Peptides against a protein of PDB entry 2C5K. Designs and how they scored, part 5

Target 1, 91 residues: chain A of PDB entry 2C5K
Amino acid sequence: EDPFQQVVKDTKEQLNRINNYITRHNTAGDDDQEEEIQDILKDVEETIVDLDRSIIVMKRDENEDVSGREAQVKNIKQQLDALKLRFDRRI

## One batch from the design tools (peptide; made by RFdiffusion4, then SolubleMPNN)

Design b1_p9_2_s2 (from b1_p9_2, 4 letters changed)
Fold by OpenDDE base, seed 1:
Parts: sequence; structure tokens; C-alpha cells
Structure b1_p9_2_s2 (fold): chain B 91 residues (1-91), chain A 9 residues (1-9)
Amino acid sequence: as target 1 above (91 residues)
Amino acid sequence: SELDELLAE
């Protein structure tokens, strides 16, 4: 029952779904489909920004260790970067 | 379509 962890989980699952789609569609689709995927990736980027901002707020609490959450966000960023690379390199 | 299914989730 942690909103931060729920967002992390949902984001990773969303990226995984897109990754699976790219695997099945290793060639670029039509312009509308490409734009839709790009919009989803943009939404993920904004979610990551929000997660980073939430960590900044949490760091104001002296009793909180945010290192674990920072590692989680780093992992999501790496997952997003890898996905973007796969998406962009499709022929 | 598969993409529609992805967008719905």
C-alpha cells in the first residue's frame, strides 16, 4: 500500500508491454502507431520526473532512507533508455 | 489489435 511502489510497478509493467510489442513488431509501423507508442514513452518519462521529484520531497524527512527508491528510479530509467534504443533502431 | 490492447492497459 505504497503509492510510490505502485507507480514503479505499473511503469515497469508498461515498459515491459511495449518491449514485447517491439519484439513482435521489429519493423516500424504506420505513422499513427509510431506516434501512439511515442506518446506512451513520453508519459513514462513524465512519470519518472514525478518519481524523482517525490524523492526530493522525501529527502526533507531526516528519518527516511531514499537510497532504495533512488536505485529503483535508476533501474526504470535504464529500462526506458534500452526500450527507446530498440524503438528508434527499428527499420 | 495488439497495440490497442497495450493502450487499454
Scores: peptide ipSAE 0.079, ipTM 0.737, DockQ to the pose 0.025
Fold by OpenDDE base, seed 2:
Structure b1_p9_2_s2 (fold): chain B 91 residues (1-91), chain A 9 residues (1-9)
Amino acid sequence: as target 1 above (91 residues)
Amino acid sequence: SELDELLAE
């Protein structure tokens, strides 16, 4: 069990679910629905911040090779950014 | 709803 990898996996799956929802709902919904999606996206952003901080600690305190983990976080950031664009462009 | 299911996960 690797908690870091589990968080990465869960985050990507969460973003995929939101992406699927947006695909099925390409128009902006009610204000409450929009706010709920925005809240989830914000939670993902905060998770990414935590992942980044964990990598900094691993580099500094544990002297671990973090190249793979940095690449994973970068990929999640790209996925989030793409999803935000889709979300914001909805009519 | 689909959104409710998303939030529940």
Scores: peptide ipSAE 0.077, ipTM 0.733, DockQ to the pose 0.025
Fold by OpenDDE base, seed 3:
Structure b1_p9_2_s2 (fold): chain B 91 residues (1-91), chain A 9 residues (1-9)
Amino acid sequence: as target 1 above (91 residues)
Amino acid sequence: SELDELLAE
């Protein structure tokens, strides 16, 4: 079991679920609904911060090769940014 | 609602 990979997997799945929601709701909804989606996106952002911090620790304390993990986090950041763009572009 | 289902995950 690799907890880092589990968090990566869960985060990507969560972003996919939000993406599916946005696809089905191509127009901005009620303000309360919009705020809930924004809160979820913020939680994902905080998760990414935690992943980055874990990589810093692995570099410093364990001196591990983290290139693969850095690439994974970069990919999640790109997925989040694309999703934010879709979310914000809705009318 | 679908949003409620999303939040339930």
Scores: peptide ipSAE 0.080, ipTM 0.741, DockQ to the pose 0.024
Fold by OpenDDE base, seed 4:
Structure b1_p9_2_s2 (fold): chain B 91 residues (1-91), chain A 9 residues (1-9)
Amino acid sequence: as target 1 above (91 residues)
Amino acid sequence: SELDELLAE
């Protein structure tokens, strides 16, 4: 498996784990755990930025067909956004 | 903890 696909897979799995955590913790807390979840979400966001950058490089420098990879990144962004909504809507 | 498990994976 190529590194791009591995990162995509790992990111989606991480988001799923956070989603499960939110399901079990549907009330927002004011503790270190909540802050750590925020940090993980930021790390995922940065990972997505890196994936986007890699696609730009592949299109520009390597002239590869990246349509599939663009769709994958779009899907991860949607997953992240949905998770953020769940996280932020907690009371 | 559940968070520890999340971070360990």
Scores: peptide ipSAE 0.080, ipTM 0.736, DockQ to the pose 0.025

Design b1_p9_2_s3 (from b1_p9_2, 4 letters changed)
Fold by OpenDDE base, seed 2:
Structure b1_p9_2_s3 (fold): chain B 91 residues (1-91), chain A 9 residues (1-9)
Amino acid sequence: as target 1 above (91 residues)
Amino acid sequence: SELDRLLAE
């Protein structure tokens, strides 16, 4: 129903799926899979940019209380950063 | 691949 919340939910689920894959594949070996993960991570980064800009618009144009949404985006950023750390530290 | 299967769910 709420597109913002749906995007947040889908993004978190996507990061969780990649995190689970990394857990089962803690070695970097398949270049095709590595590239696919990198592409997905970049897509998530772009999604976060869109979410941030959406919040800016809501704060400016609608004068809505966006504190909750800002906290949600912050949480996704933290999840992404943690996943990048796991991804990069693989042998 | 396993990644494809997970992302398709």
Scores: peptide ipSAE 0.058, ipTM 0.712, DockQ to the pose 0.024
Fold by OpenDDE base, seed 1:
Order: structure tokens, then C-alpha cells, then sequence
Structure b1_p9_2_s3 (fold): chain B 91 residues (1-91), chain A 9 residues (1-9)
């Protein structure tokens, strides 16, 4: 079991669910679901911060090759940024 | 965060 990989997987799945919601709701609403999505996006941002911190600790304490994990976090950041753009540009 | 929850398991 690798909790880092599980967090990466869960985060990507959350972003995919939000992306699917945006596809079905291409116009911005003013309801509880819109607020919930904003809250989830903030939670994802905090999760990414924790992932970055864990990589820093692994580089320092374990001195292991973290290039793969850094690439994974970069990919999640790109996915989050793309999702935020879609979410914010809705009319 | 989700990481905190998984680390607690």
C-alpha cells in the first residue's frame, strides 16, 4: 500500500467528477452544488500542498528518486488549472 | 486533507 499513490488517484477522480459536472452544467448556477464544487476545489488545492510537502520530506529524509512523484503532482496541478478555467469561464 | 485521512489509516 502506498498512501501517496492513493491520494493521487482519489484527487484525479474528484477532478474528473467535477469536470463531468461542468459538462452537464455549462452555465454557472447559484445553488448548493456550485458552492460544494468550490469547496472541493479548495480541498484539492490543500491536498496538492500536502503532496508537495511529502515529496520534500522524501527527498530530504529518504533520499529516494521522487521524479515520478513530482511528475504526478505536476499533472494534477495542470488538471486542476484546466478545471478552474472551465469553471470560471461559464456564463 | 485526503492525505491526512489516508495517513491516519
Amino acid sequence: as target 1 above (91 residues)
Amino acid sequence: SELDRLLAE
Scores: peptide ipSAE 0.029, ipTM 0.609, DockQ to the pose 0.114
Fold by OpenDDE base, seed 5:
Structure b1_p9_2_s3 (fold): chain B 91 residues (1-91), chain A 9 residues (1-9)
Amino acid sequence: as target 1 above (91 residues)
Amino acid sequence: SELDRLLAE
């Protein structure tokens, strides 16, 4: 088991779930789910920070090739940014 | 965070 890959997988799935919610709720509502999604997005941001720090440690302490992991984190960041834009553009 | 949650398991 690779904890890094598990976190990446779980994060992408979580973002996909939020994306599906936005599809079903294309207008911004004033319910508890909207606030929950905002909280989840903040949690994802913190997760990305942790992933980046993990990569830094791997490069420093283990001198491993982390290019693949860096690409994965970049992809998650792009997914998050796109989702934030979609979420915020709702009226 | 999600990472913290997994580490706590």
Scores: peptide ipSAE 0.036, ipTM 0.611, DockQ to the pose 0.095
Fold by OpenDDE base, seed 4:
Structure b1_p9_2_s3 (fold): chain B 91 residues (1-91), chain A 9 residues (1-9)
Amino acid sequence: as target 1 above (91 residues)
Amino acid sequence: SELDRLLAE
């Protein structure tokens, strides 16, 4: 059991679900689902902050190899940024 | 956050 990997997996799955939602709803709405998407995106941002902090602790205090984890977090950030772009482009 | 949730489990 690796909590870090579980968080990464869950986060990517959340982003994928939102991406699918945007595909089905390519115009911005003003309903509860739109607000929920925004809330999830903010939660993902906070999760990424926690993942980064976790990596910092592993590098500093636990002497662990973090190269793979850093790449994973970078990938999640890229996925989030791409999703935000799609979300914001909707009219 | 999601990380906090999983760490609390």
Scores: peptide ipSAE 0.032, ipTM 0.612, DockQ to the pose 0.106

Design b1_p9_3_s1 (from b1_p9_3, 5 letters changed)
Fold by OpenDDE base, seed 5:
Structure b1_p9_3_s1 (fold): chain B 91 residues (1-91), chain A 9 residues (1-9)
Amino acid sequence: as target 1 above (91 residues)
Amino acid sequence: MTVTEIVLK
């Protein structure tokens, strides 16, 4: 598996783990894990920026069809945004 | 190592 696909896979798995955590913790707690989740969400944002940058480089330097990769990153962004909303809505 | 570094190297 190419490194781009591996990162996409790992990112989606991490978001799924956080989603499962929110399911088990439907109220915001004072647990150290809450801050850890926020840190992970920030790391995912950074990962998405890096994925976008890699696509820009591939389009410019390799002249490859990146439409599939762009769709994958868009999907991760949507998953992240939905998860952030779910996380922040907790009381 | 960033994602960009992993993908581009």
Scores: peptide ipSAE 0.025, ipTM 0.651, DockQ to the pose 0.585
Fold by OpenDDE base, seed 1:
Structure b1_p9_3_s1 (fold): chain B 91 residues (1-91), chain A 9 residues (1-9)
Amino acid sequence: as target 1 above (91 residues)
Amino acid sequence: MTVTEIVLK
């Protein structure tokens, strides 16, 4: 398996788990896991930076089409942004 | 398992 695709998949799955948590915990401070979730969201941000950097390196290889990978990272960014908004707007 | 752990493995 391509390590890039594995990281993308696992990142999406983790964001989905957090989204499910927010659905069950619609108010801030409902669980001791709130701080852990904030840490995970930060880790996802760092992972996205690493994915973007990897794409820059891949663009140096003329034999690789990176458009698909760029679209995947864009999708993860959109998922993260939506999740952050949902998490932060809880009362 | 955090995303950090996934990237570092």
Scores: peptide ipSAE 0.027, ipTM 0.594, DockQ to the pose 0.116
Fold by OpenDDE base, seed 3:
Structure b1_p9_3_s1 (fold): chain B 91 residues (1-91), chain A 9 residues (1-9)
Amino acid sequence: as target 1 above (91 residues)
Amino acid sequence: MTVTEIVLK
């Protein structure tokens, strides 16, 4: 078991679920569900910060090759940015 | 509320 990979997997699954929500709700609402989605997106941002910090520790203290993990975090950041754009463009 | 609950409603 690799806890880093588990967090990556869970984060991507969460973003996919939000993407499916946006598909079903193509217009912006002013309800508690829309606010909850915004809160989850913020939580994902904080999770990405934690993943980046873990990579810094692996480089410094454990001297591990982190290139693969850096690429995974970059991919999640791109997925988050694309999803935010899709969410915010709704009328 | 979980993302799963939001998506399924």
Scores: peptide ipSAE 0.041, ipTM 0.695, DockQ to the pose 0.029; fails the geometry check
Fold by OpenDDE base, seed 4:
Structure b1_p9_3_s1 (fold): chain B 91 residues (1-91), chain A 9 residues (1-9)
Amino acid sequence: as target 1 above (91 residues)
Amino acid sequence: MTVTEIVLK
């Protein structure tokens, strides 16, 4: 597994962990875990930026077919957005 | 462990 795929996998797993946490904690808390989740969501967002940048470099400098990687990043963005909506709808 | 930590290791 190449480094790009490893990052994609790890990102999805982290989002799944947060999704599972939200399932167990359907009300917004004021604890360290809630803050940690916010930090992780920001880290995921930055990771997506890095993945997008890597795709741009691969298209430009390495001239690789990135269609599959673009689809994967799109999927992660959708997963992140859905998770943010779920997280924010908690009272 | 955060995504950042995973990516950096």
Scores: peptide ipSAE 0.028, ipTM 0.599, DockQ to the pose 0.104

Design b1_p9_3_s2 (from b1_p9_3, 5 letters changed)
Fold by OpenDDE base, seed 1:
Structure b1_p9_3_s2 (fold): chain B 91 residues (1-91), chain A 9 residues (1-9)
Amino acid sequence: as target 1 above (91 residues)
Amino acid sequence: MTVTEIVLS
């Protein structure tokens, strides 16, 4: 497994952990955990930008296989967007 | 552990 796939895997796992937190905390709080989650969501967003940039570099290299990587990033973006909506809509 | 911490580790 290459570094790209490892980052994808770790990102999805982190989003899943946050999703599970929201399930257990359906009411918005004002504690350190809520702030930490907001920070993690920002970190994930920046990670996705880095993944996109890496794909741009790979597309310039004829020896690199980019098959499926764009779809993987798209899937993570969709997961992030759904999670943000769920997090923000809490009362 | 945050995504940032994982990537930087």
Scores: peptide ipSAE 0.026, ipTM 0.615, DockQ to the pose 0.101
Fold by OpenDDE base, seed 3:
Structure b1_p9_3_s2 (fold): chain B 91 residues (1-91), chain A 9 residues (1-9)
Amino acid sequence: as target 1 above (91 residues)
Amino acid sequence: MTVTEIVLS
């Protein structure tokens, strides 16, 4: 499988897991799990940066059509932003 | 497993 697609898939699955956690924990807690979620969100942000960098390289060095990949990364960013909003709105 | 762990593994 394409490593890019594998990372995209894994990232989306991770965000889905966090979304499910928020559904089960709609009130903000003060435990280690809450801190772990914060850390994972930062990891996802860094992963997105790496995906963007890979697209830049594909465009400049390999002259590949990256429109589909750009759309995928945009979708992940939107998913992340929505998830952050849900997470931060909890009282 | 975190995204970081998956990517770096």
Scores: peptide ipSAE 0.026, ipTM 0.616, DockQ to the pose 0.103
Fold by OpenDDE base, seed 2:
Parts: C-alpha cells; structure tokens; sequence
Structure b1_p9_3_s2 (fold): chain B 91 residues (1-91), chain A 9 residues (1-9)
C-alpha cells in the first residue's frame, strides 16, 4: 500500500474517532481523555504539514500528478477545521 | 494509538 494513502486513511479514521467522542461528550471535561484529544488534534495538524510538504516534493522533484492527493489533503483539512470548531465550542 | 505513532512507526 502507498504510504501516503495509509497516512491519509489513518488520519481520517482518527478524526472520525474524535468526532464520535465529541458527540458523546458535548460538555468540555476535565479528564485525561480531553487532554488526549487536544494532543491528537495537534498531531493531526503536524501530519497535514508533512503531507503538504510531501506533495510539494512530488510535484517539483518527481513531477507527478498530485491533483488527487491535493484534494485528499484539502478534505482532511476541512474535516479537522470542522472538528476543532465542534471541540472548542463546548462549554 | 495516535497519528504521530502511526507515522513515526
């Protein structure tokens, strides 16, 4: 399997898990899980940075068609932003 | 398992 696709898949799966957590926890808590979610969100942000850099390299050095990969990263960014909004708006 | 753990492994 393509490692880029594996990272995309795992990232989206992780965001989905967080989304499910938020659904079950509509009030901001003060437990270890809340802090873990915040850490995971930051990890996802760093992963997206790495994915973007990977695309830049593929476009410039390998001259590969990256349109599909760019769309995938855009989708992950949108998913992350939506999740951050849900997470941060909790009281 | 965090995304970081997956990427770094």
Amino acid sequence: as target 1 above (91 residues)
Amino acid sequence: MTVTEIVLS
Scores: peptide ipSAE 0.026, ipTM 0.615, DockQ to the pose 0.110
Fold by OpenDDE base, seed 4:
Structure b1_p9_3_s2 (fold): chain B 91 residues (1-91), chain A 9 residues (1-9)
Amino acid sequence: as target 1 above (91 residues)
Amino acid sequence: MTVTEIVLS
Protein backbone atom coordinates (compact mmCIF):
# COMPACT_ATOMS: atom_id res chain seq x y z
CA GLU B 1 0.00 0.00 0.00
CA ASP B 2 1.05 3.54 -0.69
CA PRO B 3 1.11 6.08 2.15
CA PHE B 4 -2.35 7.40 1.28
CA GLN B 5 -3.91 3.96 1.50
CA GLN B 6 -2.08 3.27 4.74
CA VAL B 7 -3.49 6.43 6.30
CA VAL B 8 -6.97 5.54 5.09
CA LYS B 9 -6.64 2.07 6.55
CA ASP B 10 -5.30 3.32 9.86
CA THR B 11 -8.05 5.92 10.10
CA LYS B 12 -10.80 3.41 9.50
CA GLU B 13 -9.28 1.02 12.00
CA GLN B 14 -9.13 3.75 14.61
CA LEU B 15 -12.77 4.61 14.02
CA ASN B 16 -13.66 0.94 14.30
CA ARG B 17 -11.86 0.73 17.63
CA ILE B 18 -13.85 3.70 18.89
CA ASN B 19 -17.04 2.16 17.58
CA ASN B 20 -16.25 -0.99 19.52
CA TYR B 21 -15.62 1.07 22.63
CA ILE B 22 -19.02 2.72 22.28
CA THR B 23 -20.60 -0.70 22.02
CA ARG B 24 -19.02 -1.67 25.33
CA HIS B 25 -19.74 1.71 26.91
CA ASN B 26 -23.23 2.70 25.87
CA THR B 27 -23.39 5.46 28.47
CA ALA B 28 -21.18 8.50 28.58
CA GLY B 29 -18.59 8.30 31.32
CA ASP B 30 -16.02 10.44 33.02
CA ASP B 31 -13.10 8.09 32.58
CA ASP B 32 -9.88 8.92 30.79
CA GLN B 33 -10.92 6.87 27.78
CA GLU B 34 -13.83 9.18 27.02
CA GLU B 35 -11.50 12.15 26.79
CA GLU B 36 -9.02 10.17 24.74
CA ILE B 37 -11.76 9.23 22.29
CA GLN B 38 -12.68 12.88 21.86
CA ASP B 39 -9.04 13.61 21.11
CA ILE B 40 -8.84 10.76 18.61
CA LEU B 41 -11.98 11.97 16.85
CA LYS B 42 -10.37 15.37 16.50
CA ASP B 43 -7.21 13.76 15.16
CA VAL B 44 -9.29 11.87 12.61
CA GLU B 45 -10.88 15.12 11.47
CA GLU B 46 -7.46 16.61 10.95
CA THR B 47 -6.32 13.50 9.12
CA ILE B 48 -9.28 13.79 6.76
CA VAL B 49 -8.33 17.38 6.02
CA ASP B 50 -4.85 16.21 5.14
CA LEU B 51 -6.23 13.47 2.92
CA ASP B 52 -8.42 15.99 1.10
CA ARG B 53 -5.46 18.28 0.57
CA SER B 54 -3.48 15.34 -0.72
CA ILE B 55 -6.19 14.60 -3.28
CA ILE B 56 -6.23 18.20 -4.45
CA VAL B 57 -2.50 17.99 -5.07
CA MET B 58 -2.85 14.65 -6.81
CA LYS B 59 -5.53 16.06 -9.13
CA ARG B 60 -2.98 18.54 -10.38
CA ASP B 61 -0.69 15.65 -11.23
CA GLU B 62 -3.43 13.88 -13.21
CA ASN B 63 -3.43 10.89 -10.89
CA GLU B 64 -5.60 8.05 -12.19
CA ASP B 65 -6.61 7.01 -8.69
CA VAL B 66 -8.05 10.37 -7.64
CA SER B 67 -11.67 9.34 -8.07
CA GLY B 68 -11.14 6.20 -6.04
CA ARG B 69 -9.34 8.12 -3.34
CA GLU B 70 -12.12 10.70 -3.22
CA ALA B 71 -14.60 7.91 -2.65
CA GLN B 72 -12.44 6.50 0.13
CA VAL B 73 -12.25 9.86 1.89
CA LYS B 74 -15.98 10.31 1.48
CA ASN B 75 -16.50 6.94 3.10
CA ILE B 76 -14.26 7.86 6.03
CA LYS B 77 -16.15 11.13 6.49
CA GLN B 78 -19.41 9.23 6.57
CA GLN B 79 -17.98 6.75 9.05
CA LEU B 80 -16.74 9.58 11.25
CA ASP B 81 -20.08 11.37 11.16
CA ALA B 82 -21.95 8.21 12.02
CA LEU B 83 -19.57 7.50 14.86
CA LYS B 84 -19.89 11.02 16.23
CA LEU B 85 -23.65 10.70 16.19
CA ARG B 86 -23.47 7.40 17.99
CA PHE B 87 -21.02 8.78 20.53
CA ASP B 88 -23.02 11.94 21.17
CA ARG B 89 -26.36 10.14 21.59
CA ARG B 90 -25.07 8.41 24.68
CA ILE B 91 -26.33 9.69 28.01
CA MET A 1 -1.98 4.77 19.43
CA THR A 2 -3.81 7.60 17.69
CA VAL A 3 -4.12 8.10 13.94
CA THR A 4 -1.92 11.15 14.28
CA GLU A 5 0.79 9.10 15.92
CA ILE A 6 0.58 6.50 13.17
CA VAL A 7 0.79 9.11 10.42
CA LEU A 8 3.74 10.80 12.05
CA SER A 9 5.61 7.57 12.76
Scores: peptide ipSAE 0.026, ipTM 0.620, DockQ to the pose 0.105

Design b1_p9_3_s4 (from b1_p9_3, 6 letters changed)
Fold by OpenDDE base, seed 4:
Structure b1_p9_3_s4 (fold): chain B 91 residues (1-91), chain A 9 residues (1-9)
Amino acid sequence: as target 1 above (91 residues)
Amino acid sequence: MSVTEIVLS
């Protein structure tokens, strides 16, 4: 995979790990893991911004498959939003 | 993965 695809993959895997954590911890905690998750979510948000920026640049390159990459980023955004909702619903 | 691993992917 190219670097873009690897970043997408790593991001999705990170979100999946958090999702699994939430499954095991349906009650909001006050531990280091909860803080780490918040940090990771912020990192993912920043990563998405970077991915979007890269797509903007790639749109100026006629040889790039921009549509496919846009769909991938859209999917990550949806995954992030769903995860945030799940995370925030915990008491 | 590390930055180097991503670059080499």
Scores: peptide ipSAE 0.025, ipTM 0.585, DockQ to the pose 0.122
Fold by OpenDDE base, seed 5:
Structure b1_p9_3_s4 (fold): chain B 91 residues (1-91), chain A 9 residues (1-9)
Amino acid sequence: as target 1 above (91 residues)
Amino acid sequence: MSVTEIVLS
């Protein structure tokens, strides 16, 4: 399978896991799981940077349509922003 | 997934 699509898939799965965790843990804590969530969020941010860079490279080839890939990355960014808001709002 | 698993997929 295309590595780009695998990265997208894995990233979405991680975001879904975080969303489920927040649902079960609506109060902020200080345990190892909370720290792990923070680490995953940072990993997702770095992954998005890499995905964007890959799209820039692909756009240099005029024969490639990257619109679909750009839409996928945009969707991941939206999911990340929503989760960060939910995570940070917890008391 | 690890970087290796992604690349080899």
Scores: peptide ipSAE 0.025, ipTM 0.597, DockQ to the pose 0.129
Fold by OpenDDE base, seed 1:
Structure b1_p9_3_s4 (fold): chain B 91 residues (1-91), chain A 9 residues (1-9)
Amino acid sequence: as target 1 above (91 residues)
Amino acid sequence: MSVTEIVLS
């Protein structure tokens, strides 16, 4: 079990769910679901910060394998940025 | 359920 990988997996799955929501709701709404998505996006942003911090800690521990972790976080950041753009550009 | 809720669960 690797808590880092679990967080990465959960984050990506959540972003995918939001992306699918946008596909089904391509027009911006003013309901509880829209507000919840905005809150989740903020939570994801904070999660990414925590992932970055965890990598810093792991890089200071020679017993930890950090291979691929920085690339994983980069991928999540790209996914988040693309999703934010798609969400915000809705009319 | 938010990512925060998943991580903290």
Scores: peptide ipSAE 0.033, ipTM 0.632, DockQ to the pose 0.099
Fold by OpenDDE base, seed 2:
Structure b1_p9_3_s4 (fold): chain B 91 residues (1-91), chain A 9 residues (1-9)
Amino acid sequence: as target 1 above (91 residues)
Amino acid sequence: MSVTEIVLS
């Protein structure tokens, strides 16, 4: 019921799916699936921007602790960066 | 694969 947590969960699952795809396709391809992955990665980037913006809004409320949410977003960013590196280094 | 879904509520 917490939209923030659901978005975090969905984002991590999406990155996991891409990671599994890379495992099965360790050589770069030139097909529709490769293009779709690029699109998904861009969508994830935009999602992270939205998550950050939501945290900024929550920080304006003195009664809300956002430290845990900041850590979650940081983790997703690290997961995304690692995945991009893995994707780009394929031959 | 599918695009990441946005949960509104």
Scores: peptide ipSAE 0.033, ipTM 0.630, DockQ to the pose 0.100

Design b1_p9_4_s1 (from b1_p9_4, 5 letters changed)
Fold by OpenDDE base, seed 1:
Structure b1_p9_4_s1 (fold): chain B 91 residues (1-91), chain A 9 residues (1-9)
Amino acid sequence: as target 1 above (91 residues)
Amino acid sequence: MTVTEIVLQ
């Protein structure tokens, strides 16, 4: 199994769990888990940086097509940005 | 379970 694809999958699943939490908790401070969610969002940001770094390393191998992996990371970034906006705009 | 915990597994 490709470790890159596993990390991508796990990251998307984590973001989906947070999105489901926000759907149930439309006001900020509804739960003691609010701080934990902020920490998870930071961990996702760090994970995306590591994924981008891994792509830079793979681009040094002329035999690897990284375009698919770049598209996956772009999709995760878009999902994270949308989720942060939804989280931060809660009253 | 955080993304960090999943990556460390």
Scores: peptide ipSAE 0.026, ipTM 0.605, DockQ to the pose 0.097
Fold by OpenDDE base, seed 2:
Structure b1_p9_4_s1 (fold): chain B 91 residues (1-91), chain A 9 residues (1-9)
Amino acid sequence: as target 1 above (91 residues)
Amino acid sequence: MTVTEIVLQ
């Protein structure tokens, strides 16, 4: 299995789980899960940086077609940004 | 299981 595709898949699944949590918890609470979600969102940001770096290396050193991978990372960034906006707007 | 735990494996 391609490790890049596995990381992309797992990242999207994690963001979907958080999105489902926010739907059920539309108010910011003092739940221990709120802190865990903030930590996961930070981890996703770091993962996206690593994915972007991997694409740069593939394009430069391996001369691979990265257009599909760039589109996947762009989609994850958009999903993360939308999720952060939903998370932060809770009262 | 966090994304960090998956990437570090």
Scores: peptide ipSAE 0.026, ipTM 0.602, DockQ to the pose 0.116
Fold by OpenDDE base, seed 5:
Structure b1_p9_4_s1 (fold): chain B 91 residues (1-91), chain A 9 residues (1-9)
Amino acid sequence: as target 1 above (91 residues)
Amino acid sequence: MTVTEIVLQ
């Protein structure tokens, strides 16, 4: 399996799990899981940076068509931003 | 399993 596609898949699955948590926890609580979710969101941000860097390297060094990979990373960024907004709007 | 745990494997 392509390691890039595996990371994309795993990142999307993690964001979906957090989205499901927010659905069950529509109010911000003092649950220890709230801090863990903030940490996971930060980890996803770092993963996206690494995915972007990998695309830059592929464009420069391999001269491959990366348009599909750029679209995938853009989709993950949009999913992350929507999830952060949903998480932060909880009272 | 977090995304960080997956990337570190």
Scores: peptide ipSAE 0.026, ipTM 0.601, DockQ to the pose 0.107
Fold by OpenDDE base, seed 3:
Formats: structure tokens, C-alpha cells, sequence
Structure b1_p9_4_s1 (fold): chain B 91 residues (1-91), chain A 9 residues (1-9)
């Protein structure tokens, strides 16, 4: 099992769960779940930083072709940005 | 379960 791919998978699954939450909660609430979603979004940002760092190490120390991994991280960043915009536009 | 909780397992 590739631990990089596992982290990518888990991150995408978490973003999908948040997207489903926003669909069910189309108005901004002042509940503990809204704060938990903000915390999870922050954790995803930190996870993306760690994924980017891992790619830098693979390029430098292992001299591996990381183009596929860079594309995966770019896709997660786009998914996160779209989800944040959807979350923040709720009234 | 948060992404952080999954990665730290």
C-alpha cells in the first residue's frame, strides 16, 4: 500500500463528507458541527502542506517522477477551494 | 473522524 495514495484518498473522502453536510445544511448555523467543519477544513490544509513536502523530498532524495502526485495534490487543492467557497457563501 | 485523526493513526 502506498501511504501517499491512502492520505489522498482519505482527504478526498473527508471533503466529500463535508460537501454532503453543506448540502443538508444550506444555511450557516451556530452549532458545534459548523465549528468542527471549519477545524476539518484547516486539518485538510495542513495535510496538503504535508503532501507537498513529501513531493519535494521525492524529487530531491529519490529522484522519482512525481508528476502524477503533483496533479493529485492540485486536484485536492481545487476541491478544497470550491468547498470553502460553498461553505462561506451560506447565509 | 478527521483527516488528522486518520493520518495520526
Amino acid sequence: as target 1 above (91 residues)
Amino acid sequence: MTVTEIVLQ
Scores: peptide ipSAE 0.027, ipTM 0.604, DockQ to the pose 0.102

Design b1_p9_4_s2 (from b1_p9_4, 3 letters changed)
Fold by OpenDDE base, seed 5:
Structure b1_p9_4_s2 (fold): chain B 91 residues (1-91), chain A 9 residues (1-9)
Amino acid sequence: as target 1 above (91 residues)
Amino acid sequence: KTVTEIVLE
């Protein structure tokens, strides 16, 4: 079991769930869930920071090839940014 | 589960 890959998987699944929520809620509302989604997006940002830091440690301490992991984190960042834009542009 | 919930497991 690779905990890095598990975190990546869980993060992508969480973003996918939020994406599905936005699809069902195309208009921003005063629902308590809207604030919860904002909080989850912030949590994902912090998770990405942790993933980046773990890669830095891997490169420094283990001198491992982390190109694949860097690509995965880049993909999650792109997914997050797209989702934030989609979430924020709702009226 | 939220990301926070996963981290706290």
Scores: peptide ipSAE 0.025, ipTM 0.591, DockQ to the pose 0.093
Fold by OpenDDE base, seed 1:
Structure b1_p9_4_s2 (fold): chain B 91 residues (1-91), chain A 9 residues (1-9)
Amino acid sequence: as target 1 above (91 residues)
Amino acid sequence: KTVTEIVLE
């Protein structure tokens, strides 16, 4: 299994779990779980940075097509941005 | 598990 693909898959699953949490908790709370979600979102941001950096390294190999991986990272960034918007707009 | 925990597996 490709580690890049595994990280993408796991990150998307994590974002889905948070999205489900927001659905169940549409009002912002002050519990430890809310803080944990914020920490996870930060971890996801750092993971995306690492994914981008890995693509830069891959581009140094002229025999490797990274367009698919770039599209995947773009997609996960969009998923993260949408999730952040839902999380932050809760009252 | 958090994303960090998954990556470190």
Scores: peptide ipSAE 0.025, ipTM 0.592, DockQ to the pose 0.097
Fold by OpenDDE base, seed 4:
Structure b1_p9_4_s2 (fold): chain B 91 residues (1-91), chain A 9 residues (1-9)
Amino acid sequence: as target 1 above (91 residues)
Amino acid sequence: KTVTEIVLE
């Protein structure tokens, strides 16, 4: 099992879960779940940083083809940005 | 689970 791919998969699944939550809760709340979503979004941001760093290491030290991984991280960033937009548009 | 929790499994 590729640890990088596992992290990518887990991250995308988490973002999907948040997206589903927003669909069910289209009005901004003030409960523990809203705070948890904020925490998860922050965790995803940190995960993306870690993924980017791992790619830098792979390019520099491991001599691996990282094109696919770079595309995956870009996709996750786009997914995160779209999700943040949905989250912030709630009143 | 948070992303952090999943990664640490």
Scores: peptide ipSAE 0.026, ipTM 0.596, DockQ to the pose 0.096
Fold by OpenDDE base, seed 2:
Structure b1_p9_4_s2 (fold): chain B 91 residues (1-91), chain A 9 residues (1-9)
Amino acid sequence: as target 1 above (91 residues)
Amino acid sequence: KTVTEIVLE
């Protein structure tokens, strides 16, 4: 129903799936799947930018209390950063 | 799951 919450939910689920993939593939590969994971991570970064901008608009134009939404986006950023660390440090 | 499954789900 709430598109913001749906995007947050879908993003977290996507990051979770990638995290599970890394768990099963703890060695860096040189195949199409590894490149596809990189592409997904970039898509998530762009999604976070969109979420941040939506919050700015809500604060400015609608004068809504966005503290909860800001916390959600912060959590996604932390999840992404942790995932990038796991992904990049693989041998 | 394969990467393809991650993208398409």
Scores: peptide ipSAE 0.034, ipTM 0.664, DockQ to the pose 0.037

